Peptides against a protein of PDB entry 3T6J. Designs and how they scored, part 69

Target 1, 375 residues: chain A of PDB entry 3T6J
Amino acid sequence: PIVESYIGFIESYRDPFGSRGEFEGFVAVVNKAMSAKFERLVASAEQLLKELPWPPTFEKDKFLTPDFTSLDVLTFAGSGIPAGINIPNYDDLRQTEGFKNVSLGNVLAVAYATQREKLTFLEEDDKDLYILWKGPSFDVQVGLHELLGHGSGKLFVQDEKGAFNFDQETVINPETGEQIQSWYRSGETWDSKFSTIASSYEECRAESVGLYLCLHPQVLEIFGFEGADAEDVIYVNWLNMVRAGLLALEFYTPEAFNWRQAHMQARFVILRVLLEAGEGLVTITPTTGSDGRPDARVRLDRSKIRSVGKPALERFLRRLQVLKSTGDVAGGRALYEGYATVTDAPPECFLTLRDTVLLRKESRKLIVQPNTRLE
Target 2, 372 residues: chain A of PDB entry 3T6J as posed
Amino acid sequence: PIVESYIGFIESYRDPFGSRGEFEGFVAVVNKAMSAKFERLVASAEQLLKELPWPPTFEKDKFLTPDFTSLDVLTFAGSGIPAGINIPNYDDLRQTEGFKNVSLGNVLAVAYREKLTFLEEDDKDLYILWKGPSFDVQVGLHALLGHGSGKLFVQDEKGAFNFDQETVINPETGEQIQSWYRSGETWDSKFSTIASSYEECRAESVGLYLCLHPQVLEIFGFEGADAEDVIYVNWLNMVRAGLLALEFYTPEAFNWRQAHMQARFVILRVLLEAGEGLVTITPTTGSDGRPDARVRLDRSKIRSVGKPALERFLRRLQVLKSTGDVAGGRALYEGYATVTDAPPECFLTLRDTVLLRKESRKLIVQPNTRLE

## One batch from the design tools (peptide; aimed at target 1 Y13 P82 H150 H263)

Design b2_p23_7 (made by RFdiffusion4; failed a check: the pose's geometry)
Pose (drawn by RFdiffusion4):
Structure b2_p23_7 (pose): chain A 372 residues (1-112, 116-375), chain P 23 residues (1-23)
Amino acid sequence: as target 2 above (372 residues)
Amino acid sequence: VTVNFEVDTNPFAEAPAGRYYPP
């Protein structure tokens, strides 16, 4: 469509429970030139799903070219303006017929060296160079294969299923599936507080995982003296964001105030656990004399250590999503999402520095349409 | 001119919209 639109109570992020949606609506025009660079990603999108750490039976049944566009926004009503989105928010539809992927083109043109805190003098160079370009990659993957992948196991009214039980097995356990989504049950209705952050974490993780693939970079025109940097800046940005996320954590209530930032902190912790000096957090001092920190990500160890920690992580997330296992999902997540002062990081003490170097986001003014 | 207009009337969401926000 020349004009793309959508509205309703959709994104469930701001419900303390995590079910009720917040109203919004948008009208934006589809840009052509930048869209083909996405429709390409859609064309070859079929294969990649099978590169995911879980078997094809743990994935959605068929596939689709649901859509991937680049939209210049006219009117986006509500609290915020996301960079990209995958909707509608009804999972059943995501697996039966399809969904849609939206990359808003003109919001980006808005959001783009001393404010590059928690980096090094190198780094921020590669950051300034490859942030913008890599942004499209991370978004494309986050939207398409982030939520595009995965399959729900649901018990239909009768004792039958939406799948074949005797042939499905959990790689972590080895048994046959003993859990699932029953009638009326949904992602939010079960995982609730964690559902948003958990699902986002999975999407971002698949983002890095497939951002390691040569093909995707060939789609975005990255290879050779290129294919490096953009991957690095991407991962580095992920770990840094994992650090900045402390600002949005409330230690008194032991509560996270966001899904994305919490998920990013979780991915950070998983990478830190992978160890092997791949990632480091140093309690440094800024040139202003106040406290500070430097995030150190060894790039040579990306494939040898970090990737395994990822696909094991995704495998577990997805496995627990399909069977709808809340116990394991939480125990696996709220454990990773825990914030404490334990070394050699002391996140409770780091959070202060994160707040001192904290940023307040900008404001995006919007045009109107007068009727003549 | 082609227009794709969609409305969701249910306030109770099943899953997150899958938004992406830059850090």

Design b2_p23_7_s1 (made by RFdiffusion4, then SolubleMPNN; from b2_p23_7, 10 letters changed)
Fold by OpenDDE base, seed 1:
Structure b2_p23_7_s1 (fold): chain B 375 residues (1-375), chain A 23 residues (1-23)
Amino acid sequence: as target 1 above (375 residues)
Amino acid sequence: VSISFTVETDPIARAPAGTFYPP
């Protein structure tokens, strides 16, 4: 078997300022079969990057072919085992030196297993599809999230000598129609500038990239899905995301007005974006469970994903990227925190829904022992 | 070689790590 490992201060999600890494490490075995799919994704990455909703001037100047491997984790030391990793976490290095992506496949497999009767917040007619395609959709989402999410976009920089890494006279901000008016100065980083929202914002961008690009037939083909299967994978991926946005409320602390998980905050933001799109795309309906207590149902209109969802996500994702590229912290914070705000305002009444989410909360899964098998 | 996990329930909601954690 091919063994991979890493160790060090890597992920900063436990740092409120998104800067200090948590010490972690893993030993894993390469899953060759799944890695082959990600290799195909890598082979298409340069072309797929062009499908993202920002001008080439906002994309990396030079495409650096990254590594992407599916790993089955044997052991992991840290506070939690991720499902996907993109390293290094320094944007400048990602752009100039390259990066590596990994999908922790057997971690995802743990997440796949949900009993139908315990699956919350979905309509009955969606549960079977969800169970069937959750796994495959995760594979797609992780691949896109890591490779084309975290692996995309350019930071506009003025170096210590005053030189720009972009043509100040010709590059146009697609949101304003004007020349670029802000950028990163020497020594400034994504994390240093965006600070408390940096991690969640970036996760939101990456998740949005996943949702956006999973609509591309080439992506689904890479993962071996065509026709009705491809459409079901897309549907379940989007459905999972909007459901996750509701589940995210568990990780919001109203008293402190803060989020305890960057990814879940990101997913809530996406839910808000898709709700704002309207037109019946996403509907959250409070209900009463069989136990007589509050419940809820999330509906996603499959027929409106491309017509309503994609354009909404396109606009949002473009704004995320433009604000990130230009180092516009004020604009970025206004945008992101606006969508991340949790109130009890109608029609959604998210604080009330949070109570429902907490009431229906499932126990988290804890990975306690790796098991190896010869096949 | 395949690697799977023994899984238990954790009553403590822990923050996920990494660049992706499934919902």
Scores: peptide ipSAE 0.165, ipTM 0.730, DockQ to the pose 0.151
OpenDDE base, seeds 2, 3, 4, 5: peptide ipSAE 0.065, 0.030, 0.019, 0.162; ipTM 0.671, 0.673, 0.549, 0.712; seeds 3, 4 fail the geometry check

Design b2_p23_7_s2 (made by RFdiffusion4, then SolubleMPNN; from b2_p23_7, 11 letters changed)
Fold by OpenDDE base, seed 1:
Structure b2_p23_7_s2 (fold): chain B 375 residues (1-375), chain A 23 residues (1-23)
Amino acid sequence: as target 1 above (375 residues)
Amino acid sequence: VSVSLTVETDPIARAPAGAFYPD
């Protein structure tokens, strides 16, 4: 088998300032069949980047073809096992040297083992679709998240010699209609500027890219989905995200006004964006469970994904990118923290919903050992 | 060669959160 590995100080999610990496390492076996799908995605990446909702001036000047591999993890040393990886975690290097993408396929496969009867917060008529398509939708989402999420966008930079990597006279901020007024100076990085929100903000951007681009027929075709199957994959991907936004409340600590998991915070933000879109796209309804205790249901109107959801996500995603590109920390923080704020304000009453989420929480799953099989 | 993972439930849910989608 083809074996891949890495080791070092890689992910900074445990650092409140997003700077210091946690020491981790893995050994994995290449899943050739799944890797082939991601290679097709890579082959289309340059074209798909043009579908993202920002001007070409906010995208990388030169596309660098990355590696993308689906890996079945044999061993992973760290505080947790990710579903996907995009490295290096330096935007400047991603822009100039390239990057690698990894989907940890067997992690995704094992993550969803919940019995239908225990699947929380979904309508009964959605449960079977969710169970059927969660896996495939994860493959799509992770692929887009890593390759076209983390792998997209340009940082505007003024180097140590005073030169800009963009034309100050012609590049226009699509949000303001004005010339670019802020950028990264020499030595400034994404993490150094955006600090406490950098990791979660970037994950939110990447997740949003996934949701946005999964609507593109070419993407679904690459993964082998057409017709009704493609529509079901889209629906389940979006449904999973809004459900995840609710589940995310577990990882919020009200007493400290902080989030304990960057990806979950990102998913909550996306939920808030889609709720704000209104028009019946997303509905969270408090209910009473069969046990007589609080419960909730998340509903996503399939027919409104493209008409309501996509435009809302487009605007939000563009704003995320523009603020990131221009190094506008004040604007970025205002936007992101606004959506990441958890209160008990009506109509959602998120703090109350959090109690429901905690009440319905299942014990966390632990990956304890790998099993190999000859085929 | 295929690799599957064995999963056990943490009875006290103290394990760190992974960067993957929840159940």
Scores: peptide ipSAE 0.134, ipTM 0.692, DockQ to the pose 0.084
OpenDDE base, seeds 2, 3, 4, 5: peptide ipSAE 0.120, 0.020, 0.018, 0.168; ipTM 0.701, 0.532, 0.526, 0.675; seeds 3, 5 fail the geometry check

Design b2_p23_7_s3 (made by RFdiffusion4, then SolubleMPNN; from b2_p23_7, 9 letters changed)
Fold by OpenDDE base, seed 1:
Structure b2_p23_7_s3 (fold): chain B 375 residues (1-375), chain A 23 residues (1-23)
Amino acid sequence: as target 1 above (375 residues)
Amino acid sequence: VSVSFTVETEPIARATAGSYYPP
């Protein structure tokens, strides 16, 4: 078997300022079969990057072929086991030196196994599809999230000598139609500038990239899905995301007005974006469970994903990227915190829904032992 | 070689750690 490992201060999600890394490490075995799919994704990455909704001037100057591997984790030391990893976490290094992506496949597999009767917040007619395609959709989402999410976009920089890494005279901000008016100065980083929202904002961008690009037939083909299967994978991926946005409320602390999980905050933001799109794309309906207690249902209109969802996500994702590229902290914070705000305002009444989410909370899964098997 | 996990569950009342599990 091919073994991979890493160790060190890597992820900063537990730092309120998104800067200090948590010490972690893993030992894993390469899943060759799944890695082959990610290799195909890597082979298409340069072309797929062009499908992202920002001008080439906001993308990396040159494509650096990254590594992407599916890993089955033997052991993981840390506060939690991620589903995917993109390293290094320094944007400048990602831009100039490259990066590596991994999908922790067997961690994803743990998340796949949910009993139908315990699956919350979905319509009955969606549960079977969800159960069937949750796994495959996760593979697609994680691949896109890591490779083309975290692996995309350019930071505009003025170096210590005053030189720009972009043509100040010709590069146009697609949101304003004007020349670039802000950038990163020497020594400034994504995390240092965006601070408290940096991690969640970036996760939101990456998740949005996943949703956006999973609509591309080439992506689904890479993962072996065509026709009705491809459409079901897309549907379940989007459905999972909007459901996750509701589930995310568990990780919001109203008293402190803060989020305790960056990815879940990101997913809530995406839910808000898609709700804002309107037109019946996403509906959250409070209900009463069989136990007579509050419940809820999330419905996603499949037929409106491309017509309503994609354009909404496109605009949002472009804004995320433009604000990130230009180092516009004020604009970025206004945008992101606006969508990340949790109130009890109608029609959604998210604080009330949070009570429902907490009431319907599932038991936390614990990975307690790795088991190896010879194939 | 494949690796799977033995999985258990904690009581619902317990605080959830900041794991990056997919939703």
Scores: peptide ipSAE 0.170, ipTM 0.700, DockQ to the pose 0.072
OpenDDE base, seeds 2, 3, 4, 5: peptide ipSAE 0.058, 0.046, 0.124, 0.146; ipTM 0.622, 0.614, 0.675, 0.705

Design b2_p23_7_s4 (made by RFdiffusion4, then SolubleMPNN; from b2_p23_7, 7 letters changed)
Fold by OpenDDE base, seed 1:
Structure b2_p23_7_s4 (fold): chain B 375 residues (1-375), chain A 23 residues (1-23)
Amino acid sequence: as target 1 above (375 residues)
Amino acid sequence: VTVNFTVETNPIATAPAGSFYPD
């Protein structure tokens, strides 16, 4: 078997300022079959990057072909096992040297296995479809998230000599119609500038890229889905995201106005964006469970994903990228924290929904040990 | 070679690290 590993101070999710890495490491076996799909995605990456909703001037100047591998984890030392990884976590290196992506396939598989009767917050008519396509949709989402999410976008930089990595005279901010007014100075990084929101903001961008690009038939074809299957994968991917946005409330601490998990905060933000789009795209309905206690249902109108959801996500995703590229911390914070704010304001009453989420919370799955099988 | 996990349940709420998808 092909074995991969890494070790070191890598992920900064436990740093309130998003800068200091947690010491972690893994040993994993390459899943060749799934890796082949990601290889096809990599082969299409340069073209798919052009489908993202920002001008080429906001994309990397040079495409660097990354590695992408699906890994079955044997051991993982850290505070938790991720589903996907994009490294290094330095934007400058991603832009100039390249990066590697991994999907931790067997970790995702653990997340796939939910008993139908325990699946919360979905309509009954969605549960079977959700169970069927959750896994495949995760593969698509993780692939896009890592490769084309974290692997996309350009930071505008003025170096120590005063030189810009963009043409100040010709590059136009698509949001303002004006020339670029802000950028990263020498020594400034994404994390150093955006600080407390950097990790979650970036995860939100990456997740949004996944949702946005999964709508492309080419992407679904890469993963082996066509026709009705492709549409179901898309639907379940979007459905999973809006459900995740609701589940995310578990990781919000009202007393501290704090999010405890960057990805979950990101998913909540996306939920808010899609709710704001309106037109019946997403509906969260408080209900009463069979036990007589509070419950809720999330409904996503499949027919409105492209007509309502995509445009809303496009605008939002473009704003995320433009603000990131230009180092506009004030604008970025205003945008992101606005969507990340959790109140009890109608109609959603998210703090009340949080109580429901906590009430319906399932026991966490704990990975105890790996089991290896020879084929 | 395939690798699966032995999985148990933990009722204690903790914030996981990294990218994951909830049940």
Scores: peptide ipSAE 0.115, ipTM 0.694, DockQ to the pose 0.090
OpenDDE base, seeds 2, 3, 4, 5: peptide ipSAE 0.051, 0.043, 0.030, 0.027; ipTM 0.658, 0.653, 0.548, 0.549; seeds 2, 3, 4 fail the geometry check

Design b2_p23_8 (made by RFdiffusion4)
Pose (drawn by RFdiffusion4):
Structure b2_p23_8 (pose): chain A 372 residues (1-112, 116-375), chain P 23 residues (1-23)
Amino acid sequence: as target 2 above (372 residues)
Amino acid sequence: FAGIAGDVFRTPETTEEEFKDYA
């Protein structure tokens, strides 16, 4: 459609429980030139789902070209203006017929070297160069194969199922599926507090995982003297964001204030656990003399160590999502999402530095439409 | 579930404190 639109109580992020949605609405025009660069990603999107760490029976039944667009925003009502979105928020529809992927083009043109804190003098060079371009990649993957992948196991009214039980097996356990989403049950209704952050973490992780693929970069025009940098800046940005996320964690209440930031911290911790000197947090000192930190990500070890930690992570997340296993999901997540002062990082002590170097986001003014 | 990709920005009607509880 020339004009793209949507509205309702949709994103559930701000409900302390995680079920009730916050009202919003938007009207934006579809840009053509930048969209083809996405519709391409949609065309070859089918194959990639099978590259995911879980078998095809643990994935949605068919596939689709639901849609991927680039929208110049006219009116976005509500608390915020996301860079990209995958909706409608009803999972059942995501599997049965489809969903849609939205990359807002003109919001980007808004959001783009001393404020590159927790990086090194190198790095921030590659950051300034490849941040913008890589942003499209991460968004595309996050939206398309982030939430585009995965399958829910639901018990329909009768004792039957939405799938064939005897032929489905859990790779982690080896048994046959003993858990699932029953009638009326949904992602938020079960995982609740964690559902948003958990699902987002999965999407971002698939983002890096498939951002390691040559094909996607060929779609975005990255290869050779190019294919490196963008991938690196992407991962590096992920680990740095995992560091900045401490600001949005409340230690007194042992509570996270956001899904994205928390998820990013979780991915950071998983990478840190992979060890092998791949990632480091150094309690340095800024030129101003005050405290500071430098995030060190060895790029040569990306495929040899980090990727395994990823696909094992995604495999577990997805496995627990399909069967709807809350116990394992939380135990696997809230454990990773835990914030403590234990070395050789001391995140409780690092959070202060993160707050000192903290940033306050900008404001985006919006135009109106007068009736003549 | 409504997946939001990428960075998110707030409107003038939303304070910084409230925004830290967003997304």

Design b2_p23_8_s1 (made by RFdiffusion4, then SolubleMPNN; from b2_p23_8, 13 letters changed)
Fold by OpenDDE base, seed 3:
Structure b2_p23_8_s1 (fold): chain B 375 residues (1-375), chain A 23 residues (1-23)
Amino acid sequence: as target 1 above (375 residues)
Amino acid sequence: MTLVAGEVYRLPSTSEEDFENYF
């Protein structure tokens, strides 16, 4: 339909246990031009899923072709307006019944409207490129995040009758080299098992899928980028992610040792993964601003994205998926909370950097959707 | 004719909420 809507208890990001949905709703209109790009992405989804860094046994048994539509939101009732949506939020339903994806295109467009002089934590040489390609890179990232991030991976399940949805004798855990030792039992869900880390962990997996697959030439081609433009989109997408990881510190509360935003926690985790990769891939440098107050710069070495970044992200993303599939809460929590821990340990000194982030923080924005037009 | 959403704007917010569902 030209007009799309939904309403109900949908997203659980505000639930500390990641289970109870917030009541939300929207009305939107279809952006046909942008939807066509996502349709091409859907057409390639089955093949692109094979590019993800886990065995086919950890992917959905049957590819269910989803809908993916770009929507321009007219009104959204909720605590925050998403850039994209993948529903339903139940992994078991996603793998058995399918799912629908939407990109809220005009919400993304608003996020692009950054004044150069207010763009924090980037080197001057990157600012113009960032401004130019932030929008296009967001479209790529959201598309991959929703369709191939949230839309990927299998949960190993034993049903109420004792039957498994995987072959216990032949399926091998790629991390251990052993047979599968854990799974979801009847009544267990992703959210119920992983609880406090479930939402952020899943967002981290989806964001990582986006970064990983945006390196694939076919993806950039689908979105209409070739040659140097494609490389710039890739660079800006990765740059935006590492910058977001720094900005994420705003949403950490040291006194409570907790995160207040699932996506931002996820982005910080990715930053930590890429920092750990070393080799000069990512560098965060404390500086002094023109006002004489603390500042910082994030640098991403473009030449090391494929050679250093991709392998690091591949290993991390595989671990995320394997732990998710097997319902290994202990392993998953250890991995994720390890990267999500914020300390003041050198060389990064993240708690000190947090002070810098807060110092450079801009006022929160309210999104307004005032009108429609006929074309 | 196609219905198209008009321009979307970001205004300063007085909210102290630290939550935003990005995607």
Scores: peptide ipSAE 0.065, ipTM 0.702, DockQ to the pose 0.147
OpenDDE base, seeds 1, 2, 4, 5: peptide ipSAE 0.038, 0.050, 0.072, 0.048; ipTM 0.686, 0.674, 0.684, 0.685; seed 4 fails the geometry check

Design b2_p23_8_s2 (made by RFdiffusion4, then SolubleMPNN; from b2_p23_8, 11 letters changed)
Fold by OpenDDE base, seed 5:
Formats: C-alpha cells, structure tokens, sequence
Structure b2_p23_8_s2 (fold): chain B 375 residues (1-375), chain A 23 residues (1-23)
C-alpha cells in the first residue's frame, strides 16, 4: 500500500491570530480509486481556474500542478480532523512553490452515515435526496475547496527590492474601476494582514469556490455525475451549505461576539450572502417539532441556484478575492464581519434560531477507526 | 496485498472538548 503521513505544526485554527499551528499527525493509505478522480480534477484545474469570477490578473500567473490524493486515514491525532487538506498553509508559498492536496476519504464517509430521523432542519422532501447525495457532494466540494479554493488567487506583492508582481499601470480593480492602490509589502502575509479573520475569510472563499464551480458540468463529469444525478449533486451541495450555515450558529458565542470555529463562521457568512440574494432562493422557517419545542426548516429553491444563487455568490466571491489580493484589510474586514454579524433582527432572528440549533444539536461525536485489515 | 482501513464510526463523546469535522 501507498502510505501517506504528516506530522508537525500544521493547522492554525486554534490560534486566535491564525499563525501558530497545532501539532498534528496522521497515518493514512492511498485510496487509488478516489485519487483518480482528484487527478482528473487536477488535470482540469488550469482551465477551471479561468472560470473563477475575477480577472486573470487576480489569479496566479502560473498554475503549479499539485499532487492530490484521497486518503483512508488509519489514525489522526489532533483537536479536529479535517476532511481535506491543502498545504503549505502559506499563500506566498502556494503562489510560488505550489501545493499538495489530500482528501480524507473515510472521514468524509462518516458524514454520510446520517439517519433520516436524526437529520435536522431539512424539509421532508429533501431528506432522502440529501442522504443519497451528501457523500458524493462532499467529495466534489472538498476537491474544489482544496484544489481550486485554497489553490487559487494571487496576492499583489511588492518585494524587498521594490518590484511588483503585477503591472501597476494596467491592472484594474474590478470593484472600484481604479488602479491597484494597496498590496502586500515585503514581510506582510495574508495571515499577518488579516489576522483574526484570515482563517475564516479564506475558508469562506474556498467554500464559495466549491459552490460556484460545482455548477460547472466538467466538474461533475470528472466525479462521474451526469444529467439528473449531476443536478442532484449540485442541489445537495448547495443545500448542505445553507444548512451548515444554520448549524454554524452553535459555534457563535453571543456574549463575546465571537466565533469559535472558522469553517462554521464561513458557512454562516455564505448563508447570509445567499439569504441576501433574496427572490426565494433560501428560506429559513421556524417551526415546531413533534416534541412541541422549537424547530426550523431550511429550504433552497433548486430552480434559483443558477439564476439567483450563482450571481450572488459570484459577486461576493469576487469581492473576497479582490480584497484579499490587494491586502485591503479594512475593506475585507468590513465585508466579512458584516456578513458574520449575528443579531436577532427580523426576519431571520438568528439569535433565536441559535437557541433552536442548540436545542436540536446532537451530542458531540468521536471518530473511531475500529480496525484495519490486509487483503 | 492491499491495506484496507476499516469503517469509521461516530461514537458519543465523553470529552468536554469540542470536536468538529472540517476541511
């Protein structure tokens, strides 16, 4: 078997400043079958990068072909287990040296084992479809998130010699229509500039890339989905995201105005973006459960994903990237924190919904790998 | 000969620490 491992200070999600890595480690074996799908995705990555909603000047000058493997994890040591990984966790290195991607396939499989009766916040009509396609949609989302999310975008940099990695005269900010007015100076990094929002902001960008690009037929084809199946995978992927945005409220602490989980904050932000799009795309309806206590339902109008959802996400994702590229911390913070704000304002009443989420949450689970065998 | 990882399960946590899946 092909064995993959990593060990060291890897992920910085537990650092409030997003800088210090947690000591982690895993041992895994390569899943060749799933890896082949990701290899096909890698082969299409350069083309798919052009589909992202920013000018080529805001994308990496040269695509550096990464390695992407699906892994069945034997053991993982850390405070949280990822479903996917993109390393190194330094945008400057990703831009100049390249990166590696992995998907923890059997970790994803755990998420597939949802009992219908325990599936919260979905319409009954969506539950069976959700259960059927959650797994496949996760594979798509993780692949896009890691490869084309974390693997995309350019940082505008002035190096130690004063040289720019972009043409100051010709590159135009698509949001302002003006020349580029801000950039990263020597020694400045994504994390150092955006600090407390850097991790969540980047996760939000990566998740948004996943949602946006999963609409592309080529992506679904790579993963083996066509026709109605492809559309169902798309729908469930988007549905999962909006549901996750609601579930994310568990990880918000109102008293401290603090988010405790970067990915969940990101998912909430995306939910807010899609709610803002309006036109009946996403609806969250408070309900009463069979136990007579508060519940809620999230509805996503499938027919409006492309017509309403995609344009909204496109605009938002472009803004995220432009602000990231230009090192516009003030603008980036204003945008992101605006969508990350949790209030009890109508119509959503998110603080009230949070109470519902907390009421309906399951006990935390541990991932257990019970055995390994040779065949 | 192929190494096959066994099925992964979710069990109730007895830990006070938050555990979450992410990517």
Amino acid sequence: as target 1 above (375 residues)
Amino acid sequence: MTLIAGEVYRLPSTSEEEFEYYF
Scores: peptide ipSAE 0.068, ipTM 0.690, DockQ to the pose 0.126
OpenDDE base, seeds 1, 2, 3, 4: peptide ipSAE 0.073, 0.057, 0.081, 0.094; ipTM 0.694, 0.654, 0.644, 0.720; seeds 1, 2, 3, 4 fail the geometry check

Design b2_p23_8_s3 (made by RFdiffusion4, then SolubleMPNN; from b2_p23_8, 14 letters changed)
Fold by OpenDDE base, seed 3:
Structure b2_p23_8_s3 (fold): chain B 375 residues (1-375), chain A 23 residues (1-23)
Amino acid sequence: as target 1 above (375 residues)
Amino acid sequence: MTLVAGPVYRLPSTSEEDFENFF
């Protein structure tokens, strides 16, 4: 339909245990032009899923072609307006019944609308490129995040009758080289099992899928980018992610050792992964602003995205998926919380950087609902 | 004729909401 809506208990980001949905709803209008791009992405989804860095045995047994629509929101009732949505939020249903994706295009269009002089933590030589390509890179990232991030991967399950949805004798854990030793039992879900880290972990996986697959030439072609433009979109997408990882520190509460925003925690984790990769891929440098107060700069070496960044992200993303598929909560928590830990240890000194982030924080913004017109 | 939504705007706010930049 030209007008779409939903209402109910949908997103669990406000639940500390990641289980209970917030009551929300929206009314939106279909953006036909942008939807056509996502339709092309859907048409390529089955093939692109094979490019993800886990064995087919860890992917859905049956590809269920989802809908993907770009929506311009008219009204949204909730604590915040997302840039994209993948529903239902139940992995078991996603893999057996399918899912639907939406991109809230008009929300994306104004996301991070910042004047150049107020754009924090970027090198001057990156600012113009960032401003130019942030929007397009977001379209790519959201599309991949929803469709191929949230829409990918399999949970290994033993049902109430004792039957497995995988071959115990032949499926091998690529991380251990051994047979599968853990799975979800009847009644266990992703959220119930991984609880406090479930939402952020899944967002991290989805964001990582976006970064990883945006390197694929077919993806940029689908979105209408080629040549130098395609490379710039890739660069800005990765640059935005590492910048977001720094900005994420705003949403960490040191006194409680917790994160207040699942996506921002996820982005910090990705930043940590890419920093760990080393080799000059990502550099965060404390500086002094023109006002004489603390500042910082994040630099991403474009030339090392594929050679250093991609392999690091590949290894990390594979581990995320394997641990998710096997229901290995201990391993998953150890991995994720390890990267999500914020200390003041050198060389990054993240707690000190957090003070800088807070010092340079932009004013919060409210979203104004649009009018409609006939064209 | 096609129904088209107008642009969304972000205005200054004093909100302390942490549920931002999500998808």
Scores: peptide ipSAE 0.117, ipTM 0.744, DockQ to the pose 0.144
OpenDDE base, seeds 1, 2, 4, 5: peptide ipSAE 0.088, 0.131, 0.065, 0.069; ipTM 0.715, 0.737, 0.693, 0.726; seed 2 fails the geometry check

